Peptides against a protein of PDB entry 4PAS. Designs and how they scored, part 37

Target 1, 39 residues: chain A of PDB entry 4PAS
Amino acid sequence: SVNQASTSRLEGLQSENHRLRMKITELDKDLEEVTMQLQ
Target 2, 39 residues: chain A of PDB entry 4PAS as posed
Amino acid sequence: SVNQASTSRLEGLQSENHHLRMKITELDKDLEEVTMQLQ

## One batch from the design tools (peptide; made by RFdiffusion4, then SolubleMPNN)

Design b1_p23_8_s1 (from b1_p23_8, 12 letters changed)
Fold by OpenDDE base, seed 2:
Structure b1_p23_8_s1 (fold): chain B 39 residues (1-39), chain A 23 residues (1-23)
Amino acid sequence: as target 1 above (39 residues)
Amino acid sequence: ELQEVLSRLKEVDEKIEQAKQEL
């Protein structure tokens, strides 16, 4: 149905949003490690 | 890399809001 296609699209976008947020967390950790090594 | 991820996150957030309005 149209509603099922719209729901599946939203779920796909929410999963991509989560993946991007996890990548930000990884980059923040890498920056923290670099900062700690420079102190 | 970080700026690209942040830009993509913004685009995805906008698409999420559009997709919510289509439900």
Scores: peptide ipSAE 0.465, ipTM 0.871, DockQ to the pose 0.840
Fold by OpenDDE base, seed 5:
Structure b1_p23_8_s1 (fold): chain B 39 residues (1-39), chain A 23 residues (1-23)
Amino acid sequence: as target 1 above (39 residues)
Amino acid sequence: ELQEVLSRLKEVDEKIEQAKQEL
């Protein structure tokens, strides 16, 4: 049970890490679009 | 927004390493 709780916590953090990385990718795309519009 | 996301990412990375030590 302890190992399962620790694993589930790690999986939740890994999922959040992935979500944050995807958000960075979105923001990078938005920045690229703004940059393209200013050229 | 980007700076907040980057700061949160660092915090989550630190928590991941802490969680790995508990396994």
Scores: peptide ipSAE 0.466, ipTM 0.871, DockQ to the pose 0.877
Fold by OpenDDE base, seed 4:
Structure b1_p23_8_s1 (fold): chain B 39 residues (1-39), chain A 23 residues (1-23)
Amino acid sequence: as target 1 above (39 residues)
Amino acid sequence: ELQEVLSRLKEVDEKIEQAKQEL
């Protein structure tokens, strides 16, 4: 149905949003490690 | 890399709001 297709699209976008937020957390950690090495 | 991730995150957030309005 149209509702099933719309729901599946939203779930896919929410999964991608979560993946991107996890990548930001990973990059923040890498930045912290670099900052510690410069001290 | 970070700027690309942040730009993609904004695009995905906009698509999420559009998808919610279509429900």
Scores: peptide ipSAE 0.465, ipTM 0.870, DockQ to the pose 0.848
Fold by OpenDDE base, seed 3:
Structure b1_p23_8_s1 (fold): chain B 39 residues (1-39), chain A 23 residues (1-23)
Amino acid sequence: as target 1 above (39 residues)
Amino acid sequence: ELQEVLSRLKEVDEKIEQAKQEL
């Protein structure tokens, strides 16, 4: 039971980490597009 | 927005390392 709860918590945190990394990639792309339009 | 995402990412990374130590 304890190991199952700890594993499920870790999996939830890993999923949130992935979501945040994808959001960074989107923001980096938006910044690249703005930079290209200003050159 | 980027600063908020980076701050949240750091907090989640710290929680991941804590959760790994509890396994």
Scores: peptide ipSAE 0.461, ipTM 0.869, DockQ to the pose 0.836

Design b1_p23_8_s2 (from b1_p23_8, 12 letters changed)
Fold by OpenDDE base, seed 4:
Structure b1_p23_8_s2 (fold): chain B 39 residues (1-39), chain A 23 residues (1-23)
Amino acid sequence: as target 1 above (39 residues)
Amino acid sequence: EKEELLKRLEHTNKKIKEAEKEL
């Protein structure tokens, strides 16, 4: 049986990991835009 | 094994948050 506490912990860590991945994608886009403007 | 995977994800999230503070 998956312990309910370990499931809730995984869901919280996955939600935070998703937020962090979205922030990296935003920063990668901003870097691409700046790089294009410098060419 | 499951607890080790949870700790690895927690460590990964911590490292990304530390890098966000240096930007």
Scores: peptide ipSAE 0.311, ipTM 0.824, DockQ to the pose 0.048
Fold by OpenDDE base, seed 3:
Structure b1_p23_8_s2 (fold): chain B 39 residues (1-39), chain A 23 residues (1-23)
Amino acid sequence: as target 1 above (39 residues)
Amino acid sequence: EKEELLKRLEHTNKKIKEAEKEL
């Protein structure tokens, strides 16, 4: 039971971390575009 | 050890989500 709960928690945290990394990549692209437009 | 790593990942995700709310 404890090992299953820790595994499900890890999978949830890894999924959320992946979502957050994808959002950071999107924001970095938006920042690059804005920076290029200001040049 | 495993529980500490889970807590560190939870804390990291929380900090990123807090920064996302300021945007």
Scores: peptide ipSAE 0.316, ipTM 0.827, DockQ to the pose 0.052
Fold by OpenDDE base, seed 1:
Structure b1_p23_8_s2 (fold): chain B 39 residues (1-39), chain A 23 residues (1-23)
Amino acid sequence: as target 1 above (39 residues)
Amino acid sequence: EKEELLKRLEHTNKKIKEAEKEL
């Protein structure tokens, strides 16, 4: 039980971390686009 | 030790989410 709860928690935190990394990549692209529009 | 690692990842994700809300 404890090991399964820890595994499910890790998987949840890893999926959230992946979403956050994808969002950072999106924001970096948006920043690049805005920077290009200002040049 | 495993719980500390989970808490560190939780804290990291929380900090990134806080920064996302300021944008």
Scores: peptide ipSAE 0.314, ipTM 0.826, DockQ to the pose 0.052
Fold by OpenDDE base, seed 2:
Structure b1_p23_8_s2 (fold): chain B 39 residues (1-39), chain A 23 residues (1-23)
Amino acid sequence: as target 1 above (39 residues)
Amino acid sequence: EKEELLKRLEHTNKKIKEAEKEL
């Protein structure tokens, strides 16, 4: 039970971290596009 | 030890969300 709860919590936090990394990648791309338009 | 790592990841995710709100 305790190990299963810790595993489910890890999976939830990893999924959230993945979402946040994807959002950072999107913002980095938007910044690159703006930077290219200013060159 | 596992709980500390989970808390570190939770804190990291919280910090990224705080930075997202400042953008």
Scores: peptide ipSAE 0.315, ipTM 0.826, DockQ to the pose 0.051

Design b1_p23_8_s3 (from b1_p23_8, 10 letters changed)
Fold by OpenDDE base, seed 5:
Structure b1_p23_8_s3 (fold): chain B 39 residues (1-39), chain A 23 residues (1-23)
Amino acid sequence: as target 1 above (39 residues)
Amino acid sequence: ELEEVKKRLEETDKKIEEAKKEL
């Protein structure tokens, strides 16, 4: 149904959004570690 | 890489809000 397709698209976008947030957290941690090593 | 990922996040946030309006 149209509603099922729209819901599945939203869920896919939310999953990708979550993955991107987790990647940002990882990169921020890596940047913090590099910053500490340069001090 | 970080700024590119942040930009992709902003685009997904926008698409999520658009998708919510179509429900």
Scores: peptide ipSAE 0.575, ipTM 0.885, DockQ to the pose 0.927
Fold by OpenDDE base, seed 3:
Structure b1_p23_8_s3 (fold): chain B 39 residues (1-39), chain A 23 residues (1-23)
Amino acid sequence: as target 1 above (39 residues)
Amino acid sequence: ELEEVKKRLEETDKKIEEAKKEL
């Protein structure tokens, strides 16, 4: 039971971490597009 | 917004390493 709760918590954190990394990639792309438009 | 997302990522990275130690 303890190992199952710990595993489920880890999986939830890994899913959120992945979502945040994807959002960083999106924002970095948006900044690149703005930079190219200003050149 | 980018800095807020990076801060939240750092917090989740820390929590992941803590959660791995409990396994």
Scores: peptide ipSAE 0.575, ipTM 0.886, DockQ to the pose 0.894
Fold by OpenDDE base, seed 4:
Structure b1_p23_8_s3 (fold): chain B 39 residues (1-39), chain A 23 residues (1-23)
Amino acid sequence: as target 1 above (39 residues)
Amino acid sequence: ELEEVKKRLEETDKKIEEAKKEL
């Protein structure tokens, strides 16, 4: 159904959004570690 | 790069809000 396709699209976007947020957290941590090593 | 990931996050946030309006 149209509703099932729309729900599946939203769930896929939410999953990708979560993955991107986790990647930002990892990169921010890596940047912090590099910054500490340069001090 | 961090900025590319942030840009992609912004794009997905926008698409999520659009998808919610279609429900």
Scores: peptide ipSAE 0.576, ipTM 0.886, DockQ to the pose 0.909
Fold by OpenDDE base, seed 1:
Structure b1_p23_8_s3 (fold): chain B 39 residues (1-39), chain A 23 residues (1-23)
Amino acid sequence: as target 1 above (39 residues)
Amino acid sequence: ELEEVKKRLEETDKKIEEAKKEL
């Protein structure tokens, strides 16, 4: 069904979006750690 | 890098809003 394909696409995008948000949090922490090591 | 990840997040946010309109 078109609706099933659209739902699966949305769920995939939401999962990727969540992964990207988690990666931003990780990178922000890594940058904070590097900043502290350079002080 | 962080800015590339942020850019990709913005792109996925846009695609999510587009995908919601198709439902």
Scores: peptide ipSAE 0.577, ipTM 0.886, DockQ to the pose 0.911

Design b1_p23_8_s4 (from b1_p23_8, 10 letters changed)
Fold by OpenDDE base, seed 5:
Structure b1_p23_8_s4 (fold): chain B 39 residues (1-39), chain A 23 residues (1-23)
Amino acid sequence: as target 1 above (39 residues)
Amino acid sequence: ELEEVRKRLEETDEKIAEAKAEL
């Protein structure tokens, strides 16, 4: 159904969004480590 | 890489809002 397709798309977008947020957290840690080493 | 990831996050946030409005 249209509703099932819309729900599946939303779930896919939410999963990608979560992955991207986790990647930002990883990159922020990497930047923190570099910053600490430069002090 | 970080700016590309942030840009993609913003795009997905927008698409999530649109997808929720269609439900």
Scores: peptide ipSAE 0.556, ipTM 0.884, DockQ to the pose 0.906
Fold by OpenDDE base, seed 4:
Structure b1_p23_8_s4 (fold): chain B 39 residues (1-39), chain A 23 residues (1-23)
Amino acid sequence: as target 1 above (39 residues)
Amino acid sequence: ELEEVRKRLEETDEKIAEAKAEL
């Protein structure tokens, strides 16, 4: 039971972490695009 | 926005490490 709850929490955190990494990639791309437009 | 996302990522990385240590 404890291991199941801990595993489910870990999976949730890993999913959020992945989403945040993807968001960073998107924002980095947006910043690159703005930088190119300002040159 | 980017800095807030990076901060949240760091917080989740820490929580993942803690969650793994409890397994």
Scores: peptide ipSAE 0.556, ipTM 0.884, DockQ to the pose 0.907
Fold by OpenDDE base, seed 1:
Structure b1_p23_8_s4 (fold): chain B 39 residues (1-39), chain A 23 residues (1-23)
Amino acid sequence: as target 1 above (39 residues)
Amino acid sequence: ELEEVRKRLEETDEKIAEAKAEL
């Protein structure tokens, strides 16, 4: 039971971590587009 | 927003390391 709870927590954290990495990529692209418009 | 997302990513990386150490 403890190992299952720990595994489920790890999987949730890994899923969130992946989402955050994708969000960084999106924001970096948005910042690049804004930078190009300001030039 | 980007800095907040990077901060949260760092926090999740730390929590992942802690969770792996408990397995």
Scores: peptide ipSAE 0.554, ipTM 0.883, DockQ to the pose 0.918
Fold by OpenDDE base, seed 3:
Structure b1_p23_8_s4 (fold): chain B 39 residues (1-39), chain A 23 residues (1-23)
Amino acid sequence: as target 1 above (39 residues)
Amino acid sequence: ELEEVRKRLEETDEKIAEAKAEL
């Protein structure tokens, strides 16, 4: 039971971490596009 | 927004390390 709760928490954190990394990639791309348009 | 996302990413990285150490 303890190991199941710890595993489920880890999986949730890993899913959120992945979502955040994808959002950073999107924002970095948006910043790149703005930078290119201003040059 | 980017700074907030990076901060939350750092927090989740820390929590993942803690969760792995408890397994």
Scores: peptide ipSAE 0.555, ipTM 0.884, DockQ to the pose 0.896

## One batch from the design tools (peptide; made by RFdiffusion4, then SolubleMPNN)

Design b1_p24_2_s1
Fold by OpenDDE base, seed 3:
Structure b1_p24_2_s1 (fold): chain B 39 residues (1-39), chain A 24 residues (1-24)
Amino acid sequence: as target 1 above (39 residues)
Amino acid sequence: DLEEKIKHLRMEKEELLKKLEELE
């Protein structure tokens, strides 16, 4: 149904949003670690 | 080297931020 397609799309977007935010957090940690190594 | 690693991490972060903006 149209509603099932919309809910599945939203769930996909929410999971991707979470994945992206987690990966950004990991990159920020890596950037901090490398920056500290340059000090 | 460390400078190139920082550059690559910043570029990857920028691409992820663009993808996040597309979801907002």
Scores: peptide ipSAE 0.315, ipTM 0.783, DockQ to the pose 0.888
Fold by OpenDDE base, seed 1:
Structure b1_p24_2_s1 (fold): chain B 39 residues (1-39), chain A 24 residues (1-24)
Amino acid sequence: as target 1 above (39 residues)
Amino acid sequence: DLEEKIKHLRMEKEELLKKLEELE
């Protein structure tokens, strides 16, 4: 149904959003570690 | 080197931020 397609799309977008946020957090940690090594 | 590593990580972060903005 149109509703099932919309909900499945939203769930996909929410999972991708979460994945992206987690990866950004990881990159920020890596950036902090490397920046501290340069000091 | 470490400066190159920082540059690559910043570029990757910028790409991910753009993808995140597309989801907002």
Scores: peptide ipSAE 0.311, ipTM 0.781, DockQ to the pose 0.910
Fold by OpenDDE base, seed 2:
Structure b1_p24_2_s1 (fold): chain B 39 residues (1-39), chain A 24 residues (1-24)
Amino acid sequence: as target 1 above (39 residues)
Amino acid sequence: DLEEKIKHLRMEKEELLKKLEELE
């Protein structure tokens, strides 16, 4: 149904949003670690 | 090289931020 397709799309977008936010957090940690190694 | 590693991490972060903005 149209509602099922819309729900599945939203769930996919929410999952991608979460994945991107988690990866950004990981990159910030990696950047902090490398920056500390330069000190 | 640590400077090059920082450069690559910053570039990757910028690409991910752009993708995140496209979802908003």
Scores: peptide ipSAE 0.309, ipTM 0.780, DockQ to the pose 0.912
Fold by OpenDDE base, seed 4:
Structure b1_p24_2_s1 (fold): chain B 39 residues (1-39), chain A 24 residues (1-24)
Amino acid sequence: as target 1 above (39 residues)
Amino acid sequence: DLEEKIKHLRMEKEELLKKLEELE
């Protein structure tokens, strides 16, 4: 149904948004650690 | 080296931020 397709798309976008935010947080931590090693 | 690693991580972060902006 149109409603099921819209819901599944929203859930996919929400999961991708969460995944991206988590990966950005990981990269920020990695950047901090490497930067500290240069000092 | 560590500077090259920082450069790589910054570039990856920028690409992910761009993808996140497309979802907002």
Scores: peptide ipSAE 0.313, ipTM 0.783, DockQ to the pose 0.915

Design b1_p24_2_s2
Fold by OpenDDE base, seed 2:
Structure b1_p24_2_s2 (fold): chain B 39 residues (1-39), chain A 24 residues (1-24)
Amino acid sequence: as target 1 above (39 residues)
Amino acid sequence: SLEEKIEHLRMEKKELEEQLKKLE
């Protein structure tokens, strides 16, 4: 149904949003670690 | 080098932030 398609799309976008935010957090940690190694 | 690694991570982060912006 139209409602099922809309909910599935939202769930997909929410999961992708979460994945991207988590990856950004990981990259920030990696950047911090490498920056500390330069000190 | 460590400098190259920092630059690669910064570039990757920028791309992911741009993708995130498209979802908001």
Scores: peptide ipSAE 0.172, ipTM 0.696, DockQ to the pose 0.891
Fold by OpenDDE base, seed 1:
Structure b1_p24_2_s2 (fold): chain B 39 residues (1-39), chain A 24 residues (1-24)
Amino acid sequence: as target 1 above (39 residues)
Amino acid sequence: SLEEKIEHLRMEKKELEEQLKKLE
């Protein structure tokens, strides 16, 4: 149904959003670590 | 180099932030 398709799309977008946020957090940690190594 | 690693990570972060913006 249209509702099922919309729900599946939302779930996909939410999972991707979470993945992206987690990756940004990891990159911030890596940036901090490398920055500390430069000091 | 460490400088190159920082630049690569910054570029990757920018791309991910842009992708995230498309989902918001």
Scores: peptide ipSAE 0.172, ipTM 0.696, DockQ to the pose 0.914
Fold by OpenDDE base, seed 5:
Structure b1_p24_2_s2 (fold): chain B 39 residues (1-39), chain A 24 residues (1-24)
Amino acid sequence: as target 1 above (39 residues)
Amino acid sequence: SLEEKIEHLRMEKKELEEQLKKLE
């Protein structure tokens, strides 16, 4: 149904949003670690 | 080099932030 397709799409977008936020957090940690190594 | 690694991570972060913005 149209509703099932919409809910599945929303769940996909929510999971991708979470993945992206987690990856940004990891990159910030990596950047901090490398920056500290340069100091 | 460490400088190259920093630049790579910054560019990747920027791309991910742009993708995140498209989801908001």
Scores: peptide ipSAE 0.161, ipTM 0.688, DockQ to the pose 0.912
Fold by OpenDDE base, seed 4:
Structure b1_p24_2_s2 (fold): chain B 39 residues (1-39), chain A 24 residues (1-24)
Amino acid sequence: as target 1 above (39 residues)
Amino acid sequence: SLEEKIEHLRMEKKELEEQLKKLE
């Protein structure tokens, strides 16, 4: 149904949003570690 | 080099932030 399609899309967008935020956090950690290696 | 690794990670982060912006 239209409602099922809308809810599935929202869930997909929410999961992708979460994935992206987690990856950004990981990259910030990696950047910190590499920066510390330069010191 | 470590400098190249930093630049790679910064560029990847920028792309992910742009993708995130499309979802907000």
Scores: peptide ipSAE 0.167, ipTM 0.692, DockQ to the pose 0.917

Design b1_p24_4_s1
Fold by OpenDDE base, seed 4:
Structure b1_p24_4_s1 (fold): chain B 39 residues (1-39), chain A 24 residues (1-24)
Amino acid sequence: as target 1 above (39 residues)
Amino acid sequence: SLEEKIEHLRMEKEELLKKLEELE
């Protein structure tokens, strides 16, 4: 149904949004670690 | 509504993709 399609799309966007947030967090951590190592 | 939630998440995803591109 239309509602099922919308629900599936929402769930997909929610999971991808979470993945992207986690990736940004990892990159920020890596950047901080490298910065500390260079000091 | 579901449609509004979908649009909000789509917009946020685009913002996160932009930030990710800047960090990579």
Scores: peptide ipSAE 0.047, ipTM 0.574, DockQ to the pose 0.078
Fold by OpenDDE base, seed 2:
Structure b1_p24_4_s1 (fold): chain B 39 residues (1-39), chain A 24 residues (1-24)
Amino acid sequence: as target 1 above (39 residues)
Amino acid sequence: SLEEKIEHLRMEKEELLKKLEELE
């Protein structure tokens, strides 16, 4: 049978991974905007 | 300043990348 604890951990890691990737994308956009303002 | 803002964002990104690497 499926290990519920392992499944819950995987789902948590996947959701956190997605959140972190989205935040990195936002930071890259912010960095681009600020860099353009310095030029 | 804009320079400080750049540095803060770069530091935050580095922290997030580190966390991301820990998940992979």
Scores: peptide ipSAE 0.043, ipTM 0.522, DockQ to the pose 0.926
Fold by OpenDDE base, seed 5:
Structure b1_p24_4_s1 (fold): chain B 39 residues (1-39), chain A 24 residues (1-24)
Amino acid sequence: as target 1 above (39 residues)
Amino acid sequence: SLEEKIEHLRMEKEELLKKLEELE
């Protein structure tokens, strides 16, 4: 159904959004680590 | 609505993808 498709789409976007946020956090941490190593 | 939530998350995903591309 349209509702089932919308729910599945929402769940997919939520999981991907979370994954991307975690990736950004990881990259920020790596950047901080490298920055400290250069100081 | 579900449609509004989907659109919001889609837009945020696009923004995060842009940031990810800039950070890679």
Scores: peptide ipSAE 0.048, ipTM 0.572, DockQ to the pose 0.059; fails the geometry check
Fold by OpenDDE base, seed 3:
Structure b1_p24_4_s1 (fold): chain B 39 residues (1-39), chain A 24 residues (1-24)
Amino acid sequence: as target 1 above (39 residues)
Amino acid sequence: SLEEKIEHLRMEKEELLKKLEELE
């Protein structure tokens, strides 16, 4: 149904959005770690 | 609506992809 398709798309976008946020957090952590190691 | 929620998440995803590209 239209509702099922919309729900599936929403869930997909929610999961991907979360994944991207986590990746950005990891990158920020890695950058911080490298910065500390350079000091 | 569900359509509005989908659009908001799509827009946010695009912003996050942009940030990710800048950090990689």
Scores: peptide ipSAE 0.053, ipTM 0.581, DockQ to the pose 0.078; fails the geometry check

Design b1_p24_4_s4
Fold by OpenDDE base, seed 2:
Structure b1_p24_4_s4 (fold): chain B 39 residues (1-39), chain A 24 residues (1-24)
Amino acid sequence: as target 1 above (39 residues)
Amino acid sequence: SLKEKIEHLRMEKEELLKKLEELE
């Protein structure tokens, strides 16, 4: 149904959003570690 | 080099931020 398609779309977007935010957090950690190595 | 790694990570972060912006 239209509602099922919409909910599935939202769940996909939410999972992707979470994945992206987690990766950004990891990148910030990596950036911090590398930056500290330069100090 | 460490400088290159920082640049690569920053570039990757920017790409991910763009993708995140598309979801908002």
Scores: peptide ipSAE 0.234, ipTM 0.740, DockQ to the pose 0.918
Fold by OpenDDE base, seed 5:
Structure b1_p24_4_s4 (fold): chain B 39 residues (1-39), chain A 24 residues (1-24)
Amino acid sequence: as target 1 above (39 residues)
Amino acid sequence: SLKEKIEHLRMEKEELLKKLEELE
């Protein structure tokens, strides 16, 4: 149904949003670690 | 170098932030 297609798309976008946020957090941690190595 | 690694990580983060903005 149209509703099922819309909900599946939303769930995909929500999962991608979460993945991106987690990766950004990881990158911030990596940036901090590398920055500390430069000090 | 560590400087290059920082730059690459910053560039990747910026790309991911842009993708995140597209979802909001």
Scores: peptide ipSAE 0.248, ipTM 0.748, DockQ to the pose 0.952
Fold by OpenDDE base, seed 1:
Structure b1_p24_4_s4 (fold): chain B 39 residues (1-39), chain A 24 residues (1-24)
Amino acid sequence: as target 1 above (39 residues)
Amino acid sequence: SLKEKIEHLRMEKEELLKKLEELE
């Protein structure tokens, strides 16, 4: 149904959003570590 | 170099932030 398609899309977007946020967190950690090494 | 690593990570983060903005 249209509702099933909409919910499936939302779940996909939520999953991608979470993935992106987690990756950004990891990059911030890596940036911090490299910055500390540079100092 | 460490400087290059920082730049690569910053560039990757910027691309991910753009993708995140598209979802908001």
Scores: peptide ipSAE 0.243, ipTM 0.745, DockQ to the pose 0.939
Fold by OpenDDE base, seed 4:
Structure b1_p24_4_s4 (fold): chain B 39 residues (1-39), chain A 24 residues (1-24)
Amino acid sequence: as target 1 above (39 residues)
Amino acid sequence: SLKEKIEHLRMEKEELLKKLEELE
């Protein structure tokens, strides 16, 4: 149904949003570690 | 090099931030 399509899209966007935030956190950690290695 | 690795990570982060902005 139209409602099922809308809810599925929202859930997909929410999961992608979470995935992106987690990856950004990982990248920040990696950046910190590499930066410390340069010091 | 470590400098190159930092630049690659920074570039990847920037692309992910752009994608995140599209979701907000």
Scores: peptide ipSAE 0.239, ipTM 0.743, DockQ to the pose 0.946

Design b1_p24_5_s1
Fold by OpenDDE base, seed 5:
Structure b1_p24_5_s1 (fold): chain B 39 residues (1-39), chain A 24 residues (1-24)
Amino acid sequence: as target 1 above (39 residues)
Amino acid sequence: SELEEKIKHLRMEKEELKEKLASL
């Protein structure tokens, strides 16, 4: 249905949003670790 | 240094992911 297509699209966008945020958090941790190694 | 280049690459990857996030 149109509603199922809309909900599936939103769920896909929410999952990608979450994935991207988690990866940014991982990169921030990696940046902190490497920055500490330079000090 | 190798560590400075690693920081540069991680910062570039982070900005690319932020751009993808902003495009959703």
Scores: peptide ipSAE 0.449, ipTM 0.832, DockQ to the pose 0.958
Fold by OpenDDE base, seed 1:
Structure b1_p24_5_s1 (fold): chain B 39 residues (1-39), chain A 24 residues (1-24)
Amino acid sequence: as target 1 above (39 residues)
Amino acid sequence: SELEEKIKHLRMEKEELKEKLASL
């Protein structure tokens, strides 16, 4: 059970890490687009 | 301007997400 709980926690953290990294990349693109619109 | 405010909001959101990422 301890190993299962640790594995499930790691999988949750990995999925959240990936989600956050993808969202940051999207925001960087949006920032670039809006910054170009100000030029 | 509306675009400057949008940039400000996007930068704030990005920083919040970076802080969440650093807390993992």
Scores: peptide ipSAE 0.451, ipTM 0.832, DockQ to the pose 0.966
Fold by OpenDDE base, seed 4:
Structure b1_p24_5_s1 (fold): chain B 39 residues (1-39), chain A 24 residues (1-24)
Amino acid sequence: as target 1 above (39 residues)
Amino acid sequence: SELEEKIKHLRMEKEELKEKLASL
């Protein structure tokens, strides 16, 4: 149904949003670690 | 240095992911 398609689309966007936020957090940690190695 | 290049690449990847996040 239209409602099922809309719900599945929202769930997909929410999961991708979460994945991207987690990856950004990992990159921030990696950047901190490499920056400390330059000091 | 190798570490400066790694920082540059990580910053570029982070910016690409932020742009992708903003486009959802």
Scores: peptide ipSAE 0.452, ipTM 0.833, DockQ to the pose 0.968
Fold by OpenDDE base, seed 2:
Structure b1_p24_5_s1 (fold): chain B 39 residues (1-39), chain A 24 residues (1-24)
Amino acid sequence: as target 1 above (39 residues)
Amino acid sequence: SELEEKIKHLRMEKEELKEKLASL
């Protein structure tokens, strides 16, 4: 149904949003580690 | 240095991910 397709699309976008936010957090940790190694 | 170049690459990757996040 149109409602099922809309729900599945929203779930996919929410999953990608979460994945991107988690990857940004990982990169912030990696940046902190490398910055500390440069000091 | 190699560490400065790694920081540069990580910052570029982070900005690309922010752009993708803003496009959702």
Scores: peptide ipSAE 0.452, ipTM 0.834, DockQ to the pose 0.954

